# Peptides against a protein of PDB entry 5TUV, part 170

Target 1, 107 residues: chain A of PDB entry 5TUV
Amino acid sequence: KEVIDRLRYLKAEIEDLELKERELDQQKLWLQQSIKNVMDDSINNRFSYVTHEDICNCFNGDTLLAIQAPSGTQLEVPIPEMGQNGQKKYQINLKSHSGPIHVLLIN
Target 2, 107 residues: chain B of PDB entry 5TUV
Amino acid sequence: AQECQNLEVERQRRLERIKQKQSQLQELILQQIAFKNLVQRNRHAEQQASRPPPPNSVIHLPFIIVNTSKKTVIDCSISNDKFEYLFNFDNTFEIHDDIEVLKRMGM

## One batch from the design tools (peptide; made by RFdiffusion4, then SolubleMPNN)

Design b2_p25_7_s1 (from b2_p25_7, 12 letters changed)
Fold by OpenDDE base, seed 2:
Order: structure tokens, then sequence, then C-alpha cells
Structure b2_p25_7_s1 (fold): chain B 107 residues (1-107), chain C 107 residues (1-107), chain A 25 residues (1-25)
């Protein structure tokens, strides 16, 4: 029947798509490892920075905080909720596990 | 048949995920290139200046950028070891990662 | 105490920018 043939076709295609997705996942993992290796290189690590000018050129008209933290640092923003005084609380929580956090006021 | 329709929906979902993963992979590749370009730029700049930049003039990767209004009052609580930060804002803010910054820089 | 936005800093992961104003409605 036509429906049976369609089902067979779809199942086969889905199987192929599953393979493709797994392939992409592996490629991503490989690339991520490559990026880590590049960034961990002593020379690359030494020069892995941006300037205040770089940041200012990317943003304008606002106060900019640059927060430098080691990889693995956890960032959390709770849903802004009304505080006890009736003011919404806008918060950022940072927790590092491998080094200090450094904050710079850009402008 | 309902089963056929269900498989078609699943097929479409998988296609969309694959598309997203392909896009993310491409972005990671571009990010790696951008990082290498950044390193090259900084190496050349320091060579020309015959000195490294001042310590507080650069932001080392990884970092995040917090963008908020000039009128926003920012309070920060810091742990003794500087491993934990709590930021309080009296207004809305935006968070951007270093990857986006490199992209905006045109690296 | 719900979290609106969270991630682990990782140069190998993409993160969409966050705007807290999306919760102002």
Amino acid sequence: as target 1 above (107 residues)
Amino acid sequence: as target 2 above (107 residues)
Amino acid sequence: SKIAYSFTLDLTELHEPFDSSKYES
C-alpha cells in the first residue's frame, strides 16, 4: 500500500538523518577540541585579548562592564522580580572555580 | 495515516536540528579564524610598540560584556577570594559574550 | 528564584545575548 511505502521511506530517511546528526555532533566536538588546543597554546594565550577601544567600537551609548573570568565560571541571571521595596531586582551572579574574576569599567 | 504524519513531523524536527547544528559549526569555524586574527593583530601591535599593553587596558579571553544605561546604578558584592561576584542593577541590562564581540570587531 | 539566563563561560560554546528587558512586560 501507498501508506506502507511512505512509512518505509520515512523511516529510512530518519535513519539517515540520525547518522547525519551524529556526524555533526562529532565534528563539533572535534572542532571544540581544536579551539581549546589553539587557545591553550602559550603564544596564543598571551595575545588572546581585546582592548577598550575594541569594546567601545562594538557598543555605544551605554555603560560597559568587561568581566574577565576563567573558563568554567558560572553565570546566572534570575528572573527580575519585585523586591521588598517594590523595585525589580536585576542581578548577575558569577561563580568561578579556577581563578579570580576581574571587572573593568570600559566607559 | 497518523503514523505517517507523526514520522513526517519527526523528520522535519530532525532536519531543523541538523540545520541549526550546521550553522553552529560554521560559526565555530569563523570564531576560530577570528581568534587567530586577533592573536595576529595583537602580536603585530606589540611588536611595533616594542612592549605589551598596560595591564588594565586589555581584557583577556574569556570575558563577558554587560551593557546597561548610563543612568543605571550598579552595586557589586565580591567574595574575599574574588571567586564570587554579585551584581545588582537598578535597571535592565544586556549580556554579550566574547565570541559576539570578536564578530562585531570584524575579526 | 527562577533563572532567566545561565551559562558556563566557555570559548567553545555559543551563547545568545541576553536582554533583561524581555521580562519587563
Scores: peptide ipSAE 0.551, ipTM 0.901, DockQ to the pose 0.857
Fold by OpenDDE base, seed 1:
Structure b2_p25_7_s1 (fold): chain B 107 residues (1-107), chain C 107 residues (1-107), chain A 25 residues (1-25)
Amino acid sequence: as target 1 above (107 residues)
Amino acid sequence: as target 2 above (107 residues)
Amino acid sequence: SKIAYSFTLDLTELHEPFDSSKYES
């Protein structure tokens, strides 16, 4: 009887948790769409930028590259491997599918 | 008894997923707020300056920041359509997305 | 070559931050 009661309780709780998880999934979907709508708004898009000063205030005195690219651009960092000179190669690969990429040297 | 144990494991698994989803939602909400604050700041700044900033003086979202030592040698290969970029470094680097930048800016 | 890290530029998608310490020379 104790085991049966525990099983019934657990099954009921799991069902409630399943509903909660689905609710959160839907909320995330709606929130993601909301963010896209806000960013795509003409006024918001016009003012969706940061300045060189903003970046300099966020980071100290190393070389800073700002890479602007369209949403959906893919960034990849391969496993570093030895080059022909025997030097380890560190790389960043960028691939855009909807527009050009722009690079700015900040510092 | 074994069934009870299996359900308890499933219960805990679902609870952890729900917790993760809740945290992700909170992060997305904060991102949306930060973006709106950025837009508001820029609108106010341009109103006071009575002009938009020069095109090459700002970084439009979305973007990433690459931070590396000033001693790091950087080579860049660009496709003819500027849709593909290959960066080569002789040392390691840091990558920061626009979300992190907005956080550091206090947005 | 095998990819050590990747993500897509998208404010609506969360991703793990890049850890450069794994590749310091």
Scores: peptide ipSAE 0.548, ipTM 0.906, DockQ to the pose 0.666
Fold by OpenDDE base, seed 5:
Structure b2_p25_7_s1 (fold): chain B 107 residues (1-107), chain C 107 residues (1-107), chain A 25 residues (1-25)
Amino acid sequence: as target 1 above (107 residues)
Amino acid sequence: as target 2 above (107 residues)
Amino acid sequence: SKIAYSFTLDLTELHEPFDSSKYES
């Protein structure tokens, strides 16, 4: 029957796709570990920074805040809502677990 | 027939996830290359200057960039513990991560 | 409060930029 054949075909293909997705997941984990190793290297870590000029060249005409925080810091932005004073709230919440957060005003 | 339709939807969903994961892997590879280029640039720059940059002139990875209007009033406060930060804006803002910045820098 | 945008700072994760103006409407 055509329907039965189609079902069998689809189920088999989905199984193959599941395997492919798991393969990609493993590749991502490997790559992420590689990146961590590179960035944790003492020399690389020493030079892992950008300058004010770098940021200004990427953005223009606005006030720019650079927020440096430890890896693992959680960032949250709530949906903007009206405050008690009638002013709409625009907020960023940060929670660090392993170190201080450094804020730099670029311009 | 209904089961076939359900499986076809599932197949398509999995195909899209696979496509997304493949794209993410490619972007992570480019990120790693960009980081290495950044390190090389900074290393050469410090060699030529014969000194490291001033501490407050650079932003160490990882970081985020927040840009907003020059008219925006920004308030930053620490709440609950020394590792929790709240940023308040009286206007809209944008958030960009360090990976995007490296891209914009052409690294 | 419902969260409009969130992520964990990570050197190995990609994040789309966020514009709070998208929630003005």
Scores: peptide ipSAE 0.547, ipTM 0.903, DockQ to the pose 0.846
Fold by OpenDDE base, seed 4:
Structure b2_p25_7_s1 (fold): chain B 107 residues (1-107), chain C 107 residues (1-107), chain A 25 residues (1-25)
Amino acid sequence: as target 1 above (107 residues)
Amino acid sequence: as target 2 above (107 residues)
Amino acid sequence: SKIAYSFTLDLTELHEPFDSSKYES
């Protein structure tokens, strides 16, 4: 009886959690669409940038590359592995499907 | 019972997912606010300057920041259409997205 | 090769920062 009651309770709770999770998923989609709409707005898009100074204020002491790419650009970093020449390889692969990629050296 | 244990594991898994999704939603909301603040800042700045910033002085969203040592040798291979980039580093690097930059900027 | 880090640039998606040094021994 106790086990049966526990099972019923757990099943009911899981069902409620499923509803909550679906609600959150939907909210995320709505929010994402809202963000897209805001960012795609012509005026907002015109002013959707940061400056070199902004970046420098966020980071210090190292070489900084700013890579601007269209939305949808794929980024991949393979696991660093030892190369044939004995040098460990550190790589970043970028693939855009909608436009060119632009790279800026900040410092 | 084993069935109860299984359901409890599932319950906990769902609770963790819900928690993560709630956190992600909060971050997305903050992101949207940060973006709006960025746009407002830039609009005001350009109004004060009575001109847009120099083309190569700004980084348009979306972008990523690659941070590496000043001693790091960076090699870049670019496709003809500039849609594909391969970066090779002789040392470790960090990658940060524009969202993180906006956070660091205090937007 | 096996991918250590991957994502699609999207202003509506959150991405944790990546440090390649985490794969150093």
Scores: peptide ipSAE 0.557, ipTM 0.903, DockQ to the pose 0.873

Design b2_p25_7_s2 (from b2_p25_7, 12 letters changed)
Fold by OpenDDE base, seed 1:
Structure b2_p25_7_s2 (fold): chain B 107 residues (1-107), chain C 107 residues (1-107), chain A 25 residues (1-25)
Amino acid sequence: as target 1 above (107 residues)
Amino acid sequence: as target 2 above (107 residues)
Amino acid sequence: SEIAYSFTLDLTELHKPLNSKDFES
């Protein structure tokens, strides 16, 4: 009796949670599309940049590389492995499919 | 009963996923606001300067920041069309996206 | 070599900062 009642209650709650999760998934989808639309706007796109000063204010003490690339560019970081010269290799691989990549040394 | 236990575990799993999705939505909303603030800042700045910044003095979105020690040796191999980049480091590095930069900027 | 981490540049996706030290320790 108690087990049956508990099962019914849990199943009902899970159904409510399923609805909530689907709602959140839909909201994220719409929000992502909204963000894309805002950023693709001609005026917004024209002014969608940061300065060297901006970056320097966010980071300190190290070498900073700024890598600008088209949306959709793929970034890969292989597991560091020993190279032929006995040095450990740390790598970043970038592959763009829609435009050139631009790199700036900040400091 | 075992079935009750299974459903309770499922319930908890769904609750945690919902919490994570809610947090992600909040972050995306804040990112959208930050982007709009960035655009507004840049528009105002260019109006005051009566000219746009030099092309190579700014970093256009989307971008990433690579942070590494000043002692780190960096080499880069670039494809002919500049669609592919291979960075090699002799030491560890950190990668930060533009969203994090906007946060650090206080946008 | 095997890829330790990968992602696509996308302004609609959140990414935590990546530290290459996390792959060797």
Scores: peptide ipSAE 0.493, ipTM 0.900, DockQ to the pose 0.853
Fold by OpenDDE base, seed 4:
Structure b2_p25_7_s2 (fold): chain B 107 residues (1-107), chain C 107 residues (1-107), chain A 25 residues (1-25)
Amino acid sequence: as target 1 above (107 residues)
Amino acid sequence: as target 2 above (107 residues)
Amino acid sequence: SEIAYSFTLDLTELHKPLNSKDFES
């Protein structure tokens, strides 16, 4: 039966796709670990920074805050809601678990 | 026929996920290359200057950039240990990560 | 309030730029 054959073919292909997806997942994990290792290297870590000029060259004309925080810091942005005074509240919440957060005003 | 259609939908869904994951892997690879280039740049610069940059002149990774209008009023509440920050804006803002900055820098 | 956007600072994770306008009601 043509339908049965098509079903069998599709199921087999999906199985192959599952394998491919798992392969990609593993590759991502490997790459992420590689990146961590590179960044944790003492020499690389020492030179893992950008300058004020770098930031200014990337953005124009607005107020720029550079927020440097430890890896693993949680960032949350609530849905903007009307405040008691009728002003919408735009917020950023940061929570570090391993060290202090440092803020620089660029512009 | 309905079962075939269901499997076709599933097949297509998986194909799209695989495509997305492949793209993400490529981006991560580029990120790693960009980071290495950043490190090399900074090492060379410090060698020529024969000194490290001033502490407050650089932003160490990881970081984020918050971009908002110059008219935006920003209020910040900070915990005593500087582990927690609450930013309040009276207008909209944009958030960019360090990865994007490295891209814009051409690393 | 309900969180519109959340992520962890991690150089091993890709994040799209965020515009707070996108979450306004």
Scores: peptide ipSAE 0.498, ipTM 0.900, DockQ to the pose 0.914; fails the geometry check
Fold by OpenDDE base, seed 5:
Structure b2_p25_7_s2 (fold): chain B 107 residues (1-107), chain C 107 residues (1-107), chain A 25 residues (1-25)
Amino acid sequence: as target 1 above (107 residues)
Amino acid sequence: as target 2 above (107 residues)
Amino acid sequence: SEIAYSFTLDLTELHKPLNSKDFES
């Protein structure tokens, strides 16, 4: 009887948690849309950038590539594998669907 | 008893997901604030300079930063179509998104 | 080749930093 009661309790709690999770999902969607709206604003979009100095201050001692691409661009990193000459292949693949990709060498 | 145990595991899974989603929401809010701060900074800076920054001196959002050793040889090529880019590195690299950069900038 | 890591550039999505060293095996 105690086990039966526990089962009923757990099932009810799980149902409540499902509702809570769906609520959070909706809140996330709302917030994401809000962020998109803010960033798509003409004034905000005009000033939505960082400088070379900004990037250099965040990273020291390395070669830095800044890759600007449209939202929705897909990035893929394959598992490094040996090339024909025995050198490992470290790769980044980018696929844009809505505009050009811009690359800047920072350091 | 086994069914009870299974439900308890499921309950814990859902609790953890809810916790993660709550954290993600908080981070998104902070990102929105950081973006607004970035915009304000840039607006002020351009007002003081009475001109926009040179096109090649800034990186527009969204972007990613790739950092690698100074010794790393980097090759970039366009593949398949004008919207596909392939970056080849002869050594390991790190990828950071614009959100992380804004955090490091203290926005 | 098998993809070790992938994401879509999106200002509304959070991504952990990637170190390619983590996927060499």
Scores: peptide ipSAE 0.498, ipTM 0.901, DockQ to the pose 0.857
Fold by OpenDDE base, seed 2:
Structure b2_p25_7_s2 (fold): chain B 107 residues (1-107), chain C 107 residues (1-107), chain A 25 residues (1-25)
Amino acid sequence: as target 1 above (107 residues)
Amino acid sequence: as target 2 above (107 residues)
Amino acid sequence: SEIAYSFTLDLTELHKPLNSKDFES
């Protein structure tokens, strides 16, 4: 029947799409490795920074904290909950495993 | 048939994931280009200045930007080795990564 | 407390901007 033909067609297409998705996943991995290699290069690493001006040009009107941390640093944001004083607690937890964290107040 | 409908739903789901992954790959490529442009800019700037920028004037990658109101009170607890940070805010905040910053910089 | 959002800093990973108010539900 037509339904059977449609099912066969869909199954074949889904199989092709699955292959395509895996291909994209592989491409991402290769690209990520390429990026890591570029960024780990001594010269590139030396010049891999932005300035206060750069940040200020991207944001305005609020307090800006720049937190520089090693790759692999874990960031956690708990659900804001009411404290004992009836005020919500807004938190950011950072844990580095490979080096110190550096914080700059931009404005 | 119901089975046909189920496969069509799955097909569409896979198509959407593929589209998203393609977009993410494009973004990563652009980010790599942006990073290279950043490095080039900084190299040129330091050559012209004949010196590196002051240590506390730049933010090295990777980093994050925390954006909060000027009225927000921020408390920070730091471990002895500076590997762990706990930020407390009395109001809401936003977090942006370095990739977004480079994008906003137009690199 | 329950973690609303978490990620590992990685230059090879994309992260959407986070707004803490989005978790105040």
Scores: peptide ipSAE 0.495, ipTM 0.898, DockQ to the pose 0.868

Design b2_p25_7_s3 (from b2_p25_7, 12 letters changed)
Fold by OpenDDE base, seed 2:
Structure b2_p25_7_s3 (fold): chain B 107 residues (1-107), chain C 107 residues (1-107), chain A 25 residues (1-25)
Amino acid sequence: as target 1 above (107 residues)
Amino acid sequence: as target 2 above (107 residues)
Amino acid sequence: SKIAYSRRLDLTELHESLNSKDFEK
């Protein structure tokens, strides 16, 4: 009897959790669309940038490259593998579909 | 008893997923706020300067930052239309997205 | 897509190359 009651309780709770999860999924979708709309706004888009100073203040790296590419650009970073020359290959592959990629040397 | 245990495991799994989704939602909210703050900052700055920044002095979103050593040798291959970039490094590098930059900026 | 420009770059050369419209094989 106790087990039966526990089963009923758990099933009911799981059902509630399923509803909650779907709610969160919808909220995420809505927020993502909202962010997109805000970023695509002409005025906001005009001012959607950071400065070299901003970047320099954020990182202590020796060499900083800024790569600006349109949304949807494919980024591939293959797992480093030993090359034929005896050293590991560290690579970044970028492929844009909607516009040119711009690279800036920050420091 | 085994059925009860199975449902309890499922319940816990769902709870964990919900927790993760809630965290992701909060992250998106913060991203939107950070972006709005960035836009406001830049608008105010340009108003004070009465001019936009030079084109190559800013990095427009979306972007990524590549951080590597000054000793790192970089091979760069670029397509004619600049839609494709291939970077080869002789050493390790780090990649950071614009979201992380905005976080580090305190936006 | 065929790559039009490919070379080994240091920071100075990278800056110059990326800002140039002229690419040499």
Scores: peptide ipSAE 0.027, ipTM 0.844, DockQ to the pose 0.031; fails the geometry check
Fold by OpenDDE base, seed 4:
Structure b2_p25_7_s3 (fold): chain B 107 residues (1-107), chain C 107 residues (1-107), chain A 25 residues (1-25)
Amino acid sequence: as target 1 above (107 residues)
Amino acid sequence: as target 2 above (107 residues)
Amino acid sequence: SKIAYSRRLDLTELHESLNSKDFEK
């Protein structure tokens, strides 16, 4: 009796959780689209930037490169492997499909 | 009894997924707020200065920040159209996205 | 190759190279 009641309860709860999960999935999609719309707005896009000072205030003591690339640009950071000279390879590969990549030296 | 255990496992898995999705939604909301705050800050700053910032003094979203040692040697390969960049470092580096930068800025 | 410019650069050279329209070695 207790097992049967527990089974019924669990099945009902799982059904409710399925509905909740679908709701969250839809909300995520809506929010992602909202963010895209806000960022693509002409006025917002004009002011969607940070300054060199902003970056310098966030990081101290090291060399900073700022790489600006269009949305959708592919970023590849291969796992470091031993190179031909016995040195580990530290690499960044960038491939844009919609516009040029711009690099700035901050410090 | 076995069916009850199976449903309890499924229930727990769904609860964990829901928790993760709720956290992801909260992160997206914070990103949207941070972006709006950034835009507002920049609009106000340009109004006070009565001019836009110099073109090479700002970094437009989306971007990444590469942080490495001052002594790191960089080998850079660039395509003619600047759509492809290949970076080779002789030492380790860190990558930070624009979202992290906005967080560090307190946006 | 699609890569027109490839060289080992220090930070100063990188900055100058990236701001130049000429990618010749």
Scores: peptide ipSAE 0.026, ipTM 0.846, DockQ to the pose 0.030
Fold by OpenDDE base, seed 1:
Structure b2_p25_7_s3 (fold): chain B 107 residues (1-107), chain C 107 residues (1-107), chain A 25 residues (1-25)
Amino acid sequence: as target 1 above (107 residues)
Amino acid sequence: as target 2 above (107 residues)
Amino acid sequence: SKIAYSRRLDLTELHESLNSKDFEK
């Protein structure tokens, strides 16, 4: 009886957890769509930018590049491999499909 | 007994997934708030300046930031339409997305 | 060729080179 009661309890709890997980999945999808809508809004889009000062205040790096590209742009960072000259390859490959890419040197 | 143990393991697995999904949802909410705050800041700033910022003085979302040493040599190849960029670095670099920038800005 | 501009960039020239409408080596 004790084991049977424990099994019944666990099964009921797992069922409740399944419902909770599905609820969270749905909420995530709706929130993602909401964020997209907010960013695509004409007014918000007009003011969706940061300044050079903003970037400089966020990082203490020696060289900062800002790369602006349309949503959906492919970003590839290959695993470093030895080049023909014996040097490791550190690369960034960008491919946009909907508009030009813009690069700025921040500092 | 074995069935009870299996269900307890499943219960724990589901609880951990739910916790992770709750955290992800919170991050999305914060992203949306940060973006709205950014827009509000920029709107106010442009009103005070009575003009929009120069086009090359700001970075429009979405973007990434590349951080590397000042000693790093960068080779860049660009297509005619600027849809494709190939960067080669002789040293390591870091990449940060716009979401992280907004976080660091305190938005 | 698909690549119209390819060069080694100095930090002092990077911004100007990358944002130029006319690429030259």
Scores: peptide ipSAE 0.026, ipTM 0.847, DockQ to the pose 0.030
Fold by OpenDDE base, seed 5:
Structure b2_p25_7_s3 (fold): chain B 107 residues (1-107), chain C 107 residues (1-107), chain A 25 residues (1-25)
Amino acid sequence: as target 1 above (107 residues)
Amino acid sequence: as target 2 above (107 residues)
Amino acid sequence: SKIAYSRRLDLTELHESLNSKDFEK
């Protein structure tokens, strides 16, 4: 009796959790769309930037590159592998499909 | 019973996924708030300056920041249309997205 | 060739290159 009751309880709880998970998935979709709408707004888009000072305040002491690319740009950072001269290769590959990529040296 | 154990494992798996999704939703909310705050800041700043910032003085979203040593040698290969970039570094680097930058800025 | 620019740069050279019209949006 106890085992049967436990099984029924667990099955019911899992069903409830499944409903909750689907609800969260839907909420995520709605929120993502909301963010997109906010960012695509003409006024918001005009003012959607950071300054060199902003970046310098966030980081220190090293070379800083700012790479601006359109949404959907493919970013690839291959696992470092040995090159022809025996040195590890550290790479960033970028491929945009909707516009040019812009690079700035900050520091 | 073995069936009870299997269901308990599944229950725990679902609970963890739900927790993760709740955290992701919270992050999205914070992202939206940060973006709105950024826009407001920039609008105010341009009003005070009575002009927009120079084009090369700002980084438009979306972007990434690459941080590496000042001693790092960087090779950059750019396609004719500037849609494809290949960066080669002779040493390690760090990548930070715009979301992290906004967080560090306190937005 | 689809590559318009390919160069190994230090900080000084990179600064000059990135601020040139070749890297303008």
Scores: peptide ipSAE 0.027, ipTM 0.848, DockQ to the pose 0.031

